Peptides against a protein of PDB entry 5D63. Designs and how they scored, part 129

Target 1, 292 residues: chain A of PDB entry 5D63
Amino acid sequence: SLRRGIYHIENAGVPSAIDLKDGSSSDGTPIVGWQFTPDTINWHQLWLAEPIPNVADTFTLCNLFSGTYMDLYNGSSEAGTAVNGWQGTAFTTNPHQLWTIKKSSDGTSYKIQNYGSKTFVDLVNGDSSDGAKIAGWTGTWDEGNPHQKWYFNRMSVSSAEAQAAIARNPHIHGTYRGYILDGEYLVLPNATFTQIWKDSGLPGSKWREQIYDCDDFAIAMKAAVGKWGADSWKANGFAIFCGVMLGVNKAGDAAHAYNFTLTKDHADIVFFEPQNGGYLNDIGYDSYMAFY

## One batch from the design tools (peptide; made by RFdiffusion4, then SolubleMPNN)

Design b2_p20_3_s1 (from b2_p20_3, 13 letters changed)
Fold by OpenDDE base, seed 4:
Structure b2_p20_3_s1 (fold): chain B 292 residues (1-292), chain A 20 residues (1-20)
Amino acid sequence: as target 1 above (292 residues)
Amino acid sequence: AEAEMFALLRREYYSLLAAL
């Protein structure tokens, strides 16, 4: 079954993703097919899938940028019915905004069925052009039509997954205590993470003994990522991944504060030095405390 | 112990750069 998380949803037939046009929060904003760039944020093309309790394989899909939800217009079962962004809530009972998402017959892609109408999200005619129509369309779960098959590229991790990634890292001290701040985290590409670091002013910040040293840099980075998240996305119920660690060296005579994020495959952590913007697999310290 | 931990966090910037 599909896990709660943030997804980039890509058509199985053509290089097109489900895009909320212009990222607009207006009710009735068209959801369309649009090109995307791998390993980038793709701002208008991220969707938070929230599973509905006690309704098997059924979700709301919240556009991360606009904070609006995928909505089948009037819940109509007519082929060609518009799929739009519309205001809503994560646990709505409105069938127009409830989507049953299950594996297609190929075992890798998903189909997205409206809970009420039983029609499927369809990239009309498999059109790969920017702005191509996405609509509700008749179909079946077992059909091989790529117009109705979608890859769900997971762009987030749960707190449990992050915790597991930390736990298997070799640079964790025996006294380690971790503190989880949120439940689901958008994991940024390093390029975006670095850009936030640059925009924070940290590259130009002066190290000063005690008054602005390693802990200040690490906390400032965390704050910058938090602010970036708040300023960039209108959806709620997730955070942007950026951890803070305190670590001690092997000799036990030095400690350091630093950041960390997750690798592209979300399986491991990578350390980030906010004093110079470097990414490291080994920062020379074993973490005895983290919060993220 | 806590005071000691704070003291340990005080690492010279240039020493850090050399270690990285």
Scores: peptide ipSAE 0.025, ipTM 0.653, DockQ to the pose 0.074
Fold by OpenDDE base, seed 2:
Structure b2_p20_3_s1 (fold): chain B 292 residues (1-292), chain A 20 residues (1-20)
Amino acid sequence: as target 1 above (292 residues)
Amino acid sequence: AEAEMFALLRREYYSLLAAL
């Protein structure tokens, strides 16, 4: 079953993703096929899938950028019915915005069925051009038509998954205490993470003993990421991943405060030094405390 | 000095977390 999370949704037949046109929050904004760049944010192409309690395999899909929801126009079962962005809520009972998402017959891709109409999200004619129509279309769960098959690439982690990644890291002190601040985290590419660091002014900040030292740099980075998240996205119910750690060296005679994020595959953490913008697999300290 | 820093950092961050 599909987990709650933020997904980049890519067609199984052509290199197109489900895109909310211009990221507009207006009701009736077309959802279209659009090209994407791997390992980038793809701003208008991120969708928060929220599972509906007590309704098997059924979700709302909230566009991360606009804060609006995937909506089948008038809930019509007619082939070619428009799929648009529309205002809504995560746990709506409106069947126009409820989507049953299950594995296709190939066992890797998903199909997206409207709960009410029982039609499927379809990249019309498999058109790979930017702005290609996405519509509700008749279909079955078992058919192999790639127009209705979608890869769900997960772009976020749950707090539990982040906790597990930390637990696998060898640079954790025996006295470690972790504090979880949110439930779901968008994981940024390093390039985006670095850009936030640059824009924060930290590269030009002067280290000063106690008054502006390692802890100030680490907290400033987390604050910058938090602000970037708030300023960039209209959807709610998620955070941007940026951790703070406190660590002690092997000798036990030095301490440090630093940041960390997740690797591309979300399986491990990588340390980030906010004083120089470096990424390290070993920062020279074992963490005794983290919050994220 | 660094051993003292260890204690100071711990105190500071735990105070922040408790205030959340």
Scores: peptide ipSAE 0.023, ipTM 0.594, DockQ to the pose 0.090
Fold by OpenDDE base, seed 1:
Structure b2_p20_3_s1 (fold): chain B 292 residues (1-292), chain A 20 residues (1-20)
Amino acid sequence: as target 1 above (292 residues)
Amino acid sequence: AEAEMFALLRREYYSLLAAL
């Protein structure tokens, strides 16, 4: 079953992703095929999949940027019916915005079926051009038509997954206590994480004893990421991953406050030093406390 | 103890500052 999370949804046949045109929040904004750049934030192409309780394999799909939802126009079962962004809620009962998402016949890609019409999200003619029409189209779960097959690349982690990544890291102190602040986290590419750091003013901040030292840098980075998230995305129900840690060195005679994020595969954490913008696999401390 | 960690943090601040 597809997990709750943020996904980049890519066509199985051509290098196109499901894109909300111009990231517009207007009702009726076309959803189209568009090119994408791997390992970057594709701003208009991220979708929060929220599972509907007690309805198997069925989700709403909220565009992160616009805060609007994938919507089959008039819920029509006619082939070629427009799929658009439209205002909605995560747990709507509107069948125009409910999508059953299950594995395709190839076992790796998914098909996206409208709950009401039973038609499938289709990249019309498999057109790889930017702005290509995405529509509801007749189909079956077992057919191999790549126009209706989509890879769901997960761009987020649950709090449990983040917790597991931390637990696997060798630089965690035996006294470690973690505090989870949110349920789902968009994991940023390092380039984006670094840009937020740069834009925060931290690179020019002066270390001052107690009044602006390591903990202030680490918390300021956390705050900067939080603000970036709030300013960048209109969807709710997720956070941007940026952790704060307190650690003690192996000798037990020094401690430090620092940040951390997740690796690309989401399996491990990497430490971030907010005083210099460096990423480290070993920051020289074992964490006894974190919040994220 | 919290007080111990506070003291440890203070010491490390100077070490990092010197390295920057």
Scores: peptide ipSAE 0.032, ipTM 0.683, DockQ to the pose 0.081; fails the geometry check
Fold by OpenDDE base, seed 5:
Structure b2_p20_3_s1 (fold): chain B 292 residues (1-292), chain A 20 residues (1-20)
Amino acid sequence: as target 1 above (292 residues)
Amino acid sequence: AEAEMFALLRREYYSLLAAL
C-alpha cells in the first residue's frame, strides 16, 4: 500500500510529472504534464497523499504549493474529463477528490483511479510537452498503457523513518535521546538546504562566546528552515526536515551543537555545520540529544 | 548523564570559525 507522504509523480512512459499549472490555488486550475529537474524542488509538482481512514488504498492528493486538491471535474466518467486543482480537505468525502492508488501490472508504477468515476488519471496521448493534458480516462487496473502509469517518488520521510536513519548512524552516543516534533518531513536537496542557510544570514554571523555560539547557530538554522517552509508551501500536515543535535567528542571533554539532514535515499543522516555550511559524514561528535 | 553533557556544551563554547 502507498504510504502517507509527499510524492513527485512521474509518468511511466515519458519524462513528465503531474504539475499544477502555475501553482495556482484557484478552483479549476489545470493539472498538466510538465518536465522536471532531478535533485531540485519541483515546486508545483509535489503532492501530499493522505490516506482515507477505512477506505482501502484511497487518498486525497494535496498540491504542496497551492494547498488545493486533485479534483476530477464533476466526477465525470467521460474520457477526457479535466483533472484540476480545487479547494478541499484532507479527509473529504467528495468522490471528485478521492483517488484509489494501487500498483500497476508492472509492480513498480501506480495507477490513480478516481474513487467515484472509476476512471484513471491519464497523460493524454503520452504527450511529453509542457502543459500536456492530464484527464480522467477509461481503463483497467491490469492494462499496460503507460499513459496511466505513474511512479510515486517519495520526497518525504515519516518520523519513524527519520528515527531509523538516526539509529543506524555510527555517531550516536549511548545516552542518546531523540525528540520528534512532527509526523512527516519534506527532505530537501542539499542545494536547497544550503540556499536557506545562505539566505538566513548565518554565513555572515559572528561567533561570540556564550551569547551567540554553536547552539545559537544550530537553532538559527532550524528556525530558518522552519520559516522557509511556512513561507513556501500552502499545504499543512508536514514539516521541513532539519534537525538539531547536541554531541560529545570521543574523549568526552568537548561538546558541540550542530544540524543534520537526510541523505538523498533517506536511509542515512548527514551532519551539517551551520557555522560554515559544511556537510560531513563525521562531524567529530557523538550525538546524545536531537530534536527534529 | 544528560546534565553532565549539557554542562560540557555550556563550557566548551566551540567555534569552527576560530579554527579556520
Scores: peptide ipSAE 0.030, ipTM 0.685, DockQ to the pose 0.085

Design b2_p20_3_s2 (from b2_p20_3, 13 letters changed)
Fold by OpenDDE base, seed 4:
Structure b2_p20_3_s2 (fold): chain B 292 residues (1-292), chain A 20 residues (1-20)
Amino acid sequence: as target 1 above (292 residues)
Amino acid sequence: KEEEMFRLLREEYHSLLASL
């Protein structure tokens, strides 16, 4: 079954993603097909899938940018019914905003069925152009029509997944204690992470003994990422991944504070030095404490 | 008691942050 998380939802037939037009929060904003750039943040094309308790394979889909939800207009079962962004809540009972999401017959893509109408999210005519209509359309779970098949590319990790990634890393001290601050984390591309670092002013910050040293840099980076998240996204229920670690070197005569994020495949962590913006697989310290 | 020991060790390590 599909896990709770943030997804980039891509059509199985053409290089088009489910896009909330202009990222607008207005009720009735069209959801459309739109081109995307791999390995980047596609701002209007990220969707938080929230599973509905006790309703199998059923979710709300919240647009991360607008904070509005995927909505089948009037819940109509007519083919060609508009799919729009609309205000809502994660655990709504409104069937216009409830979507049953299950694997298609090909075993890799998903189909998105409206809970009430039983119609499917359809890229009309498989149109690959920007702004192409996405609508509710008649269909069945076993049909192979790529207009109704979608790849769910996971853009986030759960706290448990992050914890597991940390646990796999060899640079963890035996005394390690990790503290999880949130439940789900959008994982940024390094380019975006670096840009936040640049925009924070940290590249121009002067290291000063005690008054502004490694811990200050590391905390400032986390604060910058947190603020970036709050300023960039209107949806709630997730955080932006940016960890802080305290570590000790193998000799036990030096300690350091630094950041970390996740690798592209979300399976491992990579260390980030906020004093110089470097990414390292080995920062020279074993972490005895982290919070993220 | 084990947790207390770990806490003390972490505090010791943290004191070394001053130079970096």
Scores: peptide ipSAE 0.041, ipTM 0.629, DockQ to the pose 0.129
Fold by OpenDDE base, seed 3:
Structure b2_p20_3_s2 (fold): chain B 292 residues (1-292), chain A 20 residues (1-20)
Amino acid sequence: as target 1 above (292 residues)
Amino acid sequence: KEEEMFRLLREEYHSLLASL
């Protein structure tokens, strides 16, 4: 079954993603097919899937940017019915905004069925052009029509997954204690993470003994990421991944505070030095404490 | 008493943060 998380949803037939037009929060904003750039933040194309308790395989889909929800217009079962962004809540009972999401017959892609109408989210005619119509359309779970098949590329991790990634890393001290601050984390590409670092002013900050040293840099980076998240996205129920670690070197004669994020495949952590903006697989310290 | 030992070790490490 599909896990709670943030997804980039790509058509199985053409290189097009489900896009909320202009990221607008207005009711009735068209959801359309649009091109995307891999390994970047596709701002209008990220969707938080929230599972509905006690309703099997059924979710709301909240656009991260606008904070609005995928909505089948009037819940109509007619082929060609518009799919739009519309105000809503994560645990709504409105069947216009409830989507049953299950694996397609190919075992890799998903189909997205409206709970009420039983029609499927369809990239009309498989049109790969920007702004192509996405609509509710008749179909069945067993059909192989790529117009109604979607890859759900997970762009977030749960706290448990983050914890597991940390636990696998060889640079964790035996005295390690981790503290989880949130439940679900959008994982940023390094380019975006670096840009936040640049915009924070940290590249121009001067190291000063104790008054502005490693812990200040690391905490400032985390604060900058938090602010970036709050300023960038209207959806709730997730955080932006940016960890803080305290570590000790092998000799036990030096300690350091630094940041970390997750690798592209979300399986491992990579260390980030906020004093110079570097990414390292080995920062030279073993972590005895982290919060993220 | 392992937790106390770990606490003491962590406190020692915190003192080392002054160096970087």
Scores: peptide ipSAE 0.044, ipTM 0.722, DockQ to the pose 0.120
Fold by OpenDDE base, seed 5:
Structure b2_p20_3_s2 (fold): chain B 292 residues (1-292), chain A 20 residues (1-20)
Amino acid sequence: as target 1 above (292 residues)
Amino acid sequence: KEEEMFRLLREEYHSLLASL
C-alpha cells in the first residue's frame, strides 16, 4: 500500500506531472499536466499523501506549495469533471477530497480513484502539453489505459527511514544516540541544499574560537534549512531534512559538529561540512549524537 | 551503569568540540 509521504506524481504514458496551476491557493485552481525537470524541486507538483485512518488505501492529497487539496468538482461522476485545488484538511470527511490510491494492473504505477464518485484521475487524451486537462473519468482498476496510470515518485522519508539510513552508515559510533524531531522529511537535491547554504551567508562566515566555531556553523545550517522550509511551503505536517551530528575521530582526541542529508535514493546519508559546503562520504568522525 | 558510562563519554567528546 502507498505510504504517507510527499510524492511527485508522473503520468505513466507521457512525461507529464500533476501540477497545481501557478501554485495558487485559490479555491477552484485547476490541476493540470505539466512538464518537470528531474532532480529539481518541481514547486507546484509535490503532493503530501495523508492516509485516512480506518479507510483502506484512501488519502487526501495536499499540494505542498499551496496548502490546498486535490478536489473533484462537486464530486461529480461525469467524465471530464474538473479536478482542482481547494481548501481542506488532512483528515476531511469530504468525499470530493478523498482518493483511493492503489496499484494498477501493471504492478508499478498507481491509479487514483475518487472515493465518492469512483471515477479516476485522468490526463485527458494523454496530452503532454503544459496545462493539459486533468479530470475525473470513468474507468476500472484493471484497465491498462495510461491516461489513468501514475507513478508515485517518493520525495520524502519517514523518521524511521532516516533512522535506518543512519544505522547503515559505517561512521556511527557505538555510543550513538539519535533524536528525531519530526515525522516526515522532504529530501532536497544537493543543488538546492547547497543554494540554501549559500543564501544563509555561511560561505562568508568567519570561524572564530568558541564564539563561532563548528557547532555554530552546523546549527546555522539547520536553522537556514528550517527557515527555507517555512518560507517556501504552505502545507504542514512535514519538515525539510537537514541533520546535525556530533562526532569524534578515531583517535578520540578531536570532536566535530557537522550536518548530514540523504542520498538521492534515500538509502544512505551523506555528510555536509557547513564550513566549506562540501559533501563527503567520510568526514573523518564517527557520530555519537544526531538530531534531525 | 552502562548508559551512564555512555553519557559521560559523550560529554567528554562534546567538550572536545571547543577547538574546531
Scores: peptide ipSAE 0.042, ipTM 0.643, DockQ to the pose 0.121
Fold by OpenDDE base, seed 1:
Structure b2_p20_3_s2 (fold): chain B 292 residues (1-292), chain A 20 residues (1-20)
Amino acid sequence: as target 1 above (292 residues)
Amino acid sequence: KEEEMFRLLREEYHSLLASL
């Protein structure tokens, strides 16, 4: 079954993603097909899938940017019914906003069926143009029509997945203790992570003995990422991944505080030095404590 | 207790943060 998480949802037939037009939070805002740029934040094209308890394979889909939910207009079963953004809640009982999401017959893509109408989310005519209509359409689970097949590309990690990534890293001290602060994390591209770092003012901050040293830089970076998340996204129920580590060198005579994020494939961590904005696979320290 | 020993070690390491 599909896991709770943030997804970029891409059509299986053409290079188009499910997009909330202009990222608007207004009720009735069209959801459309739109081009996307790989390895970037596609701001209006990220969806938090929240599984409904005791309803198999059924979710709400919250647009990360607007905080509104995917909604089948009037819950109509007619082919061509508009799919829009609409205000809602993660665990709503409104069948207009409940979507059964299961693997298609190809075993890789998913189909998105409205719980009430039993129609499917359809990129009308497979149109790859920006602003192409997405609508409810008749279909079956076993049909191979690519207009109704979608790849769910996971853009977030659970706390357990983050924990596993840390556990695989060779630069962890035997005394390591990690503390998980959230349940689900949007993982940023390095370019976005770096831009947050730049905008925080840290590149111009002066290192000063104890009064503003490594721990202050590392904590300031985490705070900056947290603020960026709060200012950028209207959806709730997730955090932006940015960790803080305390580490000791091999000799045991020096310690450092630094940041870390996840690699593109979410399988490993990469260290980030907030004093210079560098990414490193080996920062020269073994972590004995982390929080993220 | 192992956990207590680890705690004490971590507290010791905190003092080293003054160096960077």
Scores: peptide ipSAE 0.041, ipTM 0.715, DockQ to the pose 0.124

Design b2_p20_3_s3 (from b2_p20_3, 14 letters changed)
Fold by OpenDDE base, seed 5:
Structure b2_p20_3_s3 (fold): chain B 292 residues (1-292), chain A 20 residues (1-20)
Amino acid sequence: as target 1 above (292 residues)
Amino acid sequence: KEAEMFELLRREYYSLLASL
């Protein structure tokens, strides 16, 4: 079954993603097909899937940017019914905003069925152009029509997945204790992570004994990422991944505070030095504490 | 016990990071 998370939803037939037009929060804003750029933040194309308790394979889909929800207009079962952004809540009972999401017959892509109408989210005519219509359309679960098949590329990790990635890293001290601050984390591309670092002013910050040293740099980076998240997205129920670690060297006579993020495949962590903006697989310390 | 461990780690942090 599909897990709670943030997804980039791409058509199985053409290089088009589900896009909320202009990222607008207005009720009735069209959801359309739109091109995307890999390894970047596709701002209007990220969707938080929230599973509905006690309703199998059923979710709301919240646009990360607008904070509005995928909505089948009037819940109509007519082919060609508009799919729009509309105000809502994560655990709504409104069938216009409830979507059953299960694997297609190919075992890789998903189909998105409206809970009430039983019609499917359809990229009309498989149109790859920007602004192409996405609508509710008749279909079946076993049908091979690529217009109704979607890849769900996960852009986030759960706290459990982050914990597992840390546990696999060879630079974790035997005394390690991790403290989880949130439940779900959007994982940023390194380019975006670096840009936040640059915009924070940290590249121009001067190291000063005790008053502004390694812990201040690491905490300032985490604060900058947190602020970036709050300022960038209207949806709730997730955080932006940026960890803080305290580590000790192998000799046990020096310690350091630094940041870390996740690799592109979300399987591993990579260390980030906020004093110089460097990414390292080995920062020279073994972590005895982290919070993220 | 977790709170105790956290305090221990915090003490280690302050002791070891004094010059970095």
Scores: peptide ipSAE 0.064, ipTM 0.685, DockQ to the pose 0.254
Fold by OpenDDE base, seed 2:
Structure b2_p20_3_s3 (fold): chain B 292 residues (1-292), chain A 20 residues (1-20)
Amino acid sequence: as target 1 above (292 residues)
Amino acid sequence: KEAEMFELLRREYYSLLASL
């Protein structure tokens, strides 16, 4: 079954993703097919899937940028019915905004069925052009029509998954204590993470004994990421991943504060030095404390 | 035991932390 999380939703037939046009929060904004760039933030193409309690395989889909929800217009079962962004809530009872999402017959892609109408989200004619219509369309769970098959590329991790990634890392001290601050985290590409670092002013910040040293740099980076998240996205119920660690060296005669994020596959962590913007697999310290 | 050790470590290394 599909896990709660943030997804980039890509058509199985053509290189097109489900896009909220212009990221607009207006009711009735078209949801369309649009090209995307791998390993980047595709701003209007990220969707938070929230599972509905006690309704099997059924979700709301909130656009991360606009904070609006995928909505089948009037809940109509007619083929060609528009799919739009519309105001809503994560746990709505409105069947226009409830989507049953299960694996297709190929075992890799998913189909997205409207809970009420039983029609499927369809990239009309498999059109790969920017702005191509996405609509509700008649179908079945077992047919092979690629217009109605979608790959769900997970762009976030749960706190449990982040915790597991940390636990697998060899640079964790035996006395390690981790503190989880949120439940779900959007994981940024390094390029985006670095840009936030640059924009924070940290590259020009001067190290000063006690008054602005390693802990200040690390906390400033986390604050910058937090602010970036708040300013960039209208959806709620998730955070941007950026951790802070305290670590001790092997000799036990030096300690350091630094940041960390997750690797592209979300399986491991990578250390980030906020004093120089470097990414390292080994920062030279074993972490005894983290919060993220 | 781990919690106690963690607290001890924290107190010992905070000054070292601030040095970098």
Scores: peptide ipSAE 0.079, ipTM 0.741, DockQ to the pose 0.132
Fold by OpenDDE base, seed 4:
Parts: sequence; C-alpha cells; structure tokens
Structure b2_p20_3_s3 (fold): chain B 292 residues (1-292), chain A 20 residues (1-20)
Amino acid sequence: as target 1 above (292 residues)
Amino acid sequence: KEAEMFELLRREYYSLLASL
C-alpha cells in the first residue's frame, strides 16, 4: 500500500512528471505532463498523498505548492476528461478528488484511478512535451499501458522513519532523547538546504561568546528552514526536515549544538554545521538531545 | 529515577555549550 507522504509522480513511459501548471491555486488549473530535473525541488510537481480512513488504497492528492487538489472535472467517466487543480480538503468526500492508487501489473509503478468514475489518470498519447494533457481515461488495473502507469518517488519521510534514521546513527549518546515536532517531513536536497542557509544570513553572522554561539546558529538555521517552508508551500500537514542536536564529545569536556538532515536515500542522517555550512558524517559529538 | 538521572546528565553536558 502507498504510504502517506509527498511524492514526485513520474510517468512510467516517458520522462514526464505530473505538474500543476504554473503552480496556480486557481480552480480548474490544468494538471499536465512536464519535464523534471532529478534530485532537485520540482516546485509544481510535488503531491501530498493523504490516505482516506476506512477506504482502501484511496487518497487525496494535494499539490504542495498551490495547496489545491487533483480533481477530475465533473467526475466524468468520459475518456479525455480534464484533470485539474481545485480547492479541497485532505479528507474530502468529493469523489472528484478521491483517487485509488495501487500497484500496476509491473509491480513497480502505480495506477491512479478516480474513485467515482473508475477512470485512470492518463498521460494522453504518452506525450512527453511540456504541457501535455493529463486526463481521465478508461482502463483496467491489469493492462500494461504506460500512459496510465506512474512511479511514485517519495520525497518525504515520516517522523517514524526519521526517528529510525537517527537511531541507527553511530553518533548518538546513550542518554539521547529525541523530540518529534511534526508527522511528515519534506527532505530537501543539500543544495536547497545550503541555499536556505545562505539566504538566512548565517554565513555572515559572527560567533560571539554565549550571546550568539553554537546554539543560536543551530536554532537560527531551523527557524530559517521553517520560514522557508511556510513561504514556499501552500499545502499544510507536513514540515521541512531540519533537526537540531545537542551533543557531547568523546572526552566529555565539550558540547556543541548543530543541525542535521537526511541523506538522499532517507536512510541516514548527515550533520550540518550552521557556523560554516558544512555537511559531515561525523561532527565529533554524540547527540544527547534532538528535536526535529 | 532513571529519567531524573538522564536529565541531570543532559544539563551537565549542556553547560559545556558556553565554550562553543
């Protein structure tokens, strides 16, 4: 079963992703196929999949940028019916915005079926051009038509997954206590994380004894990421991953405050030094406290 | 008691942040 999370949804046949045109929040904004750049933030192409309680394999899909939802126009079962962004809520009962998402016959890609119409999200003619039509189209779960098969590239982690990544890291102190602040986290590429750091002004901030030292830098970075998230995305129900840790060195004669994020595969954490913008697998401290 | 011990230890470690 597909997990709750943020996904980049890519066609199985051509290098095209499901894109909300111009990221517009207007009702009726076309959802189209569009090219994407791997390992980057594809701003208009991220979708929060929210599972509907007690309805098997059924989700709403909220565009992260616009805060609007994938919507089959008038819920029509006619082939070629437009799929658009439309205002909605995560747990709507509107069948125009309910999507049953299950594995395709190939076992890797998914098909996206409208709950009401039973038609499937289709990249019309498999068109790889930017702006290509995405529509509801007749189909079956078992057929191999790549126009209706989609890879769901997960771009977020649950709090449990983040917790697990921390737990397996060797630089965690025996007295460690972690505090989870949110439920689902968009994981940023390092380049984006670094850019937020740069834009925060921290690279130009002066270390000053106690009044602006390691803890201030670490908290400032987390605050900057939080603000970036709030300013960048209109969807709710997720956070941007950026942790704060307090750690002690092996000798026990020094402590430090620093940040951390997740690696590309989301399986491990990497430490981030907000005083210099460096990423480290070993920052020289074992964490006794984290919040993220 | 264990929780209290851990809190004490964390407080001791945190005091070292003043130098970094």
Scores: peptide ipSAE 0.031, ipTM 0.640, DockQ to the pose 0.129
Fold by OpenDDE base, seed 1:
Structure b2_p20_3_s3 (fold): chain B 292 residues (1-292), chain A 20 residues (1-20)
Amino acid sequence: as target 1 above (292 residues)
Amino acid sequence: KEAEMFELLRREYYSLLASL
C-alpha cells in the first residue's frame, strides 16, 4: 500500500514526470509530462498523496507548488480526457479528484486509476517531450503498458521515519528526548538546504557571547527553513525537514546547539553546523534533545 | 526512577549550554 507522502511521479517507460504546467493554481491547468533533474527540487512535479480513510488504496494528489489537486476533467471515462489541476481538498468526495493507486503487474511501478471513471493516468503515446499530454485512458490493472505505469519516488519522510533515522545514529546521548513537531517532512537536497542557509543571512552573522551564540544560530536556521517552506509551497499538511539538536561532548563539560537533516536515502541523519554551513557525520557532540 | 534521573541529567546539560 502506498504511504502518505510527497512523491515525484515518474513514467516507467520514459524519463518524464507528472508536471503541473507552470505550477499554475488556476482551475483547468494542464498536467503534462516533463523532464526532470534527479536530486533536485522539481518544483512543479511534487505531489502530496493523501490517503482517503476507509477507501482502500485511494488518494487525493495535491500539487505541492500550486496547492491544487489532480483532477480528471468532468470525470469522463473517454480515452484522452484531460487531467488538470483543480482546486480541491485533501479529503474530498469528488470522484474527479480521487485516485486509486496500486502496484502494477511488474511489482515496482504503480498505476493511477480514477476512482469514478476507472480509467488510468496515461502518458499519451509515451511521449517524452516536455508538455506531452497526460490523460485518462482505458486500461486494466494487469496490463503492462508503460504509458500507464509510474514510479513513485518518495521525497518526504514521516515523523516515525525521522525518529527511526535518529535512533540509528551513534551520536545520540542515553538521555535523548526528541520532540516531533509535524507529521510529514519534505526532505531537501543539501544544495537547497545550503541555499536557504545563505539567504538567511547566517553566513554573515557574528557569534556573540550568549546574546547570539550556538542556539540562536540553530534556531535561526530552522526558522529560515520554515519561512522558505511557507513562501515556496501553497499546499498544506507537511513541513520542511530541519531539526535542532542540543548536544553534550564526551567529556560532559561542553554543550552545543546545531541542526540536522536527513541523508538522501532518508535512512540516516547528517549534522549541519549553522555557524559555518558545514555538513558532518560527527559534530563532536551527543544529542540529548532534539525538535524537528 | 530511571526516567526521572534522565530528565535531571538533561536539565544539567541544558545548563551547560546556557553557561557556555
Scores: peptide ipSAE 0.035, ipTM 0.669, DockQ to the pose 0.118

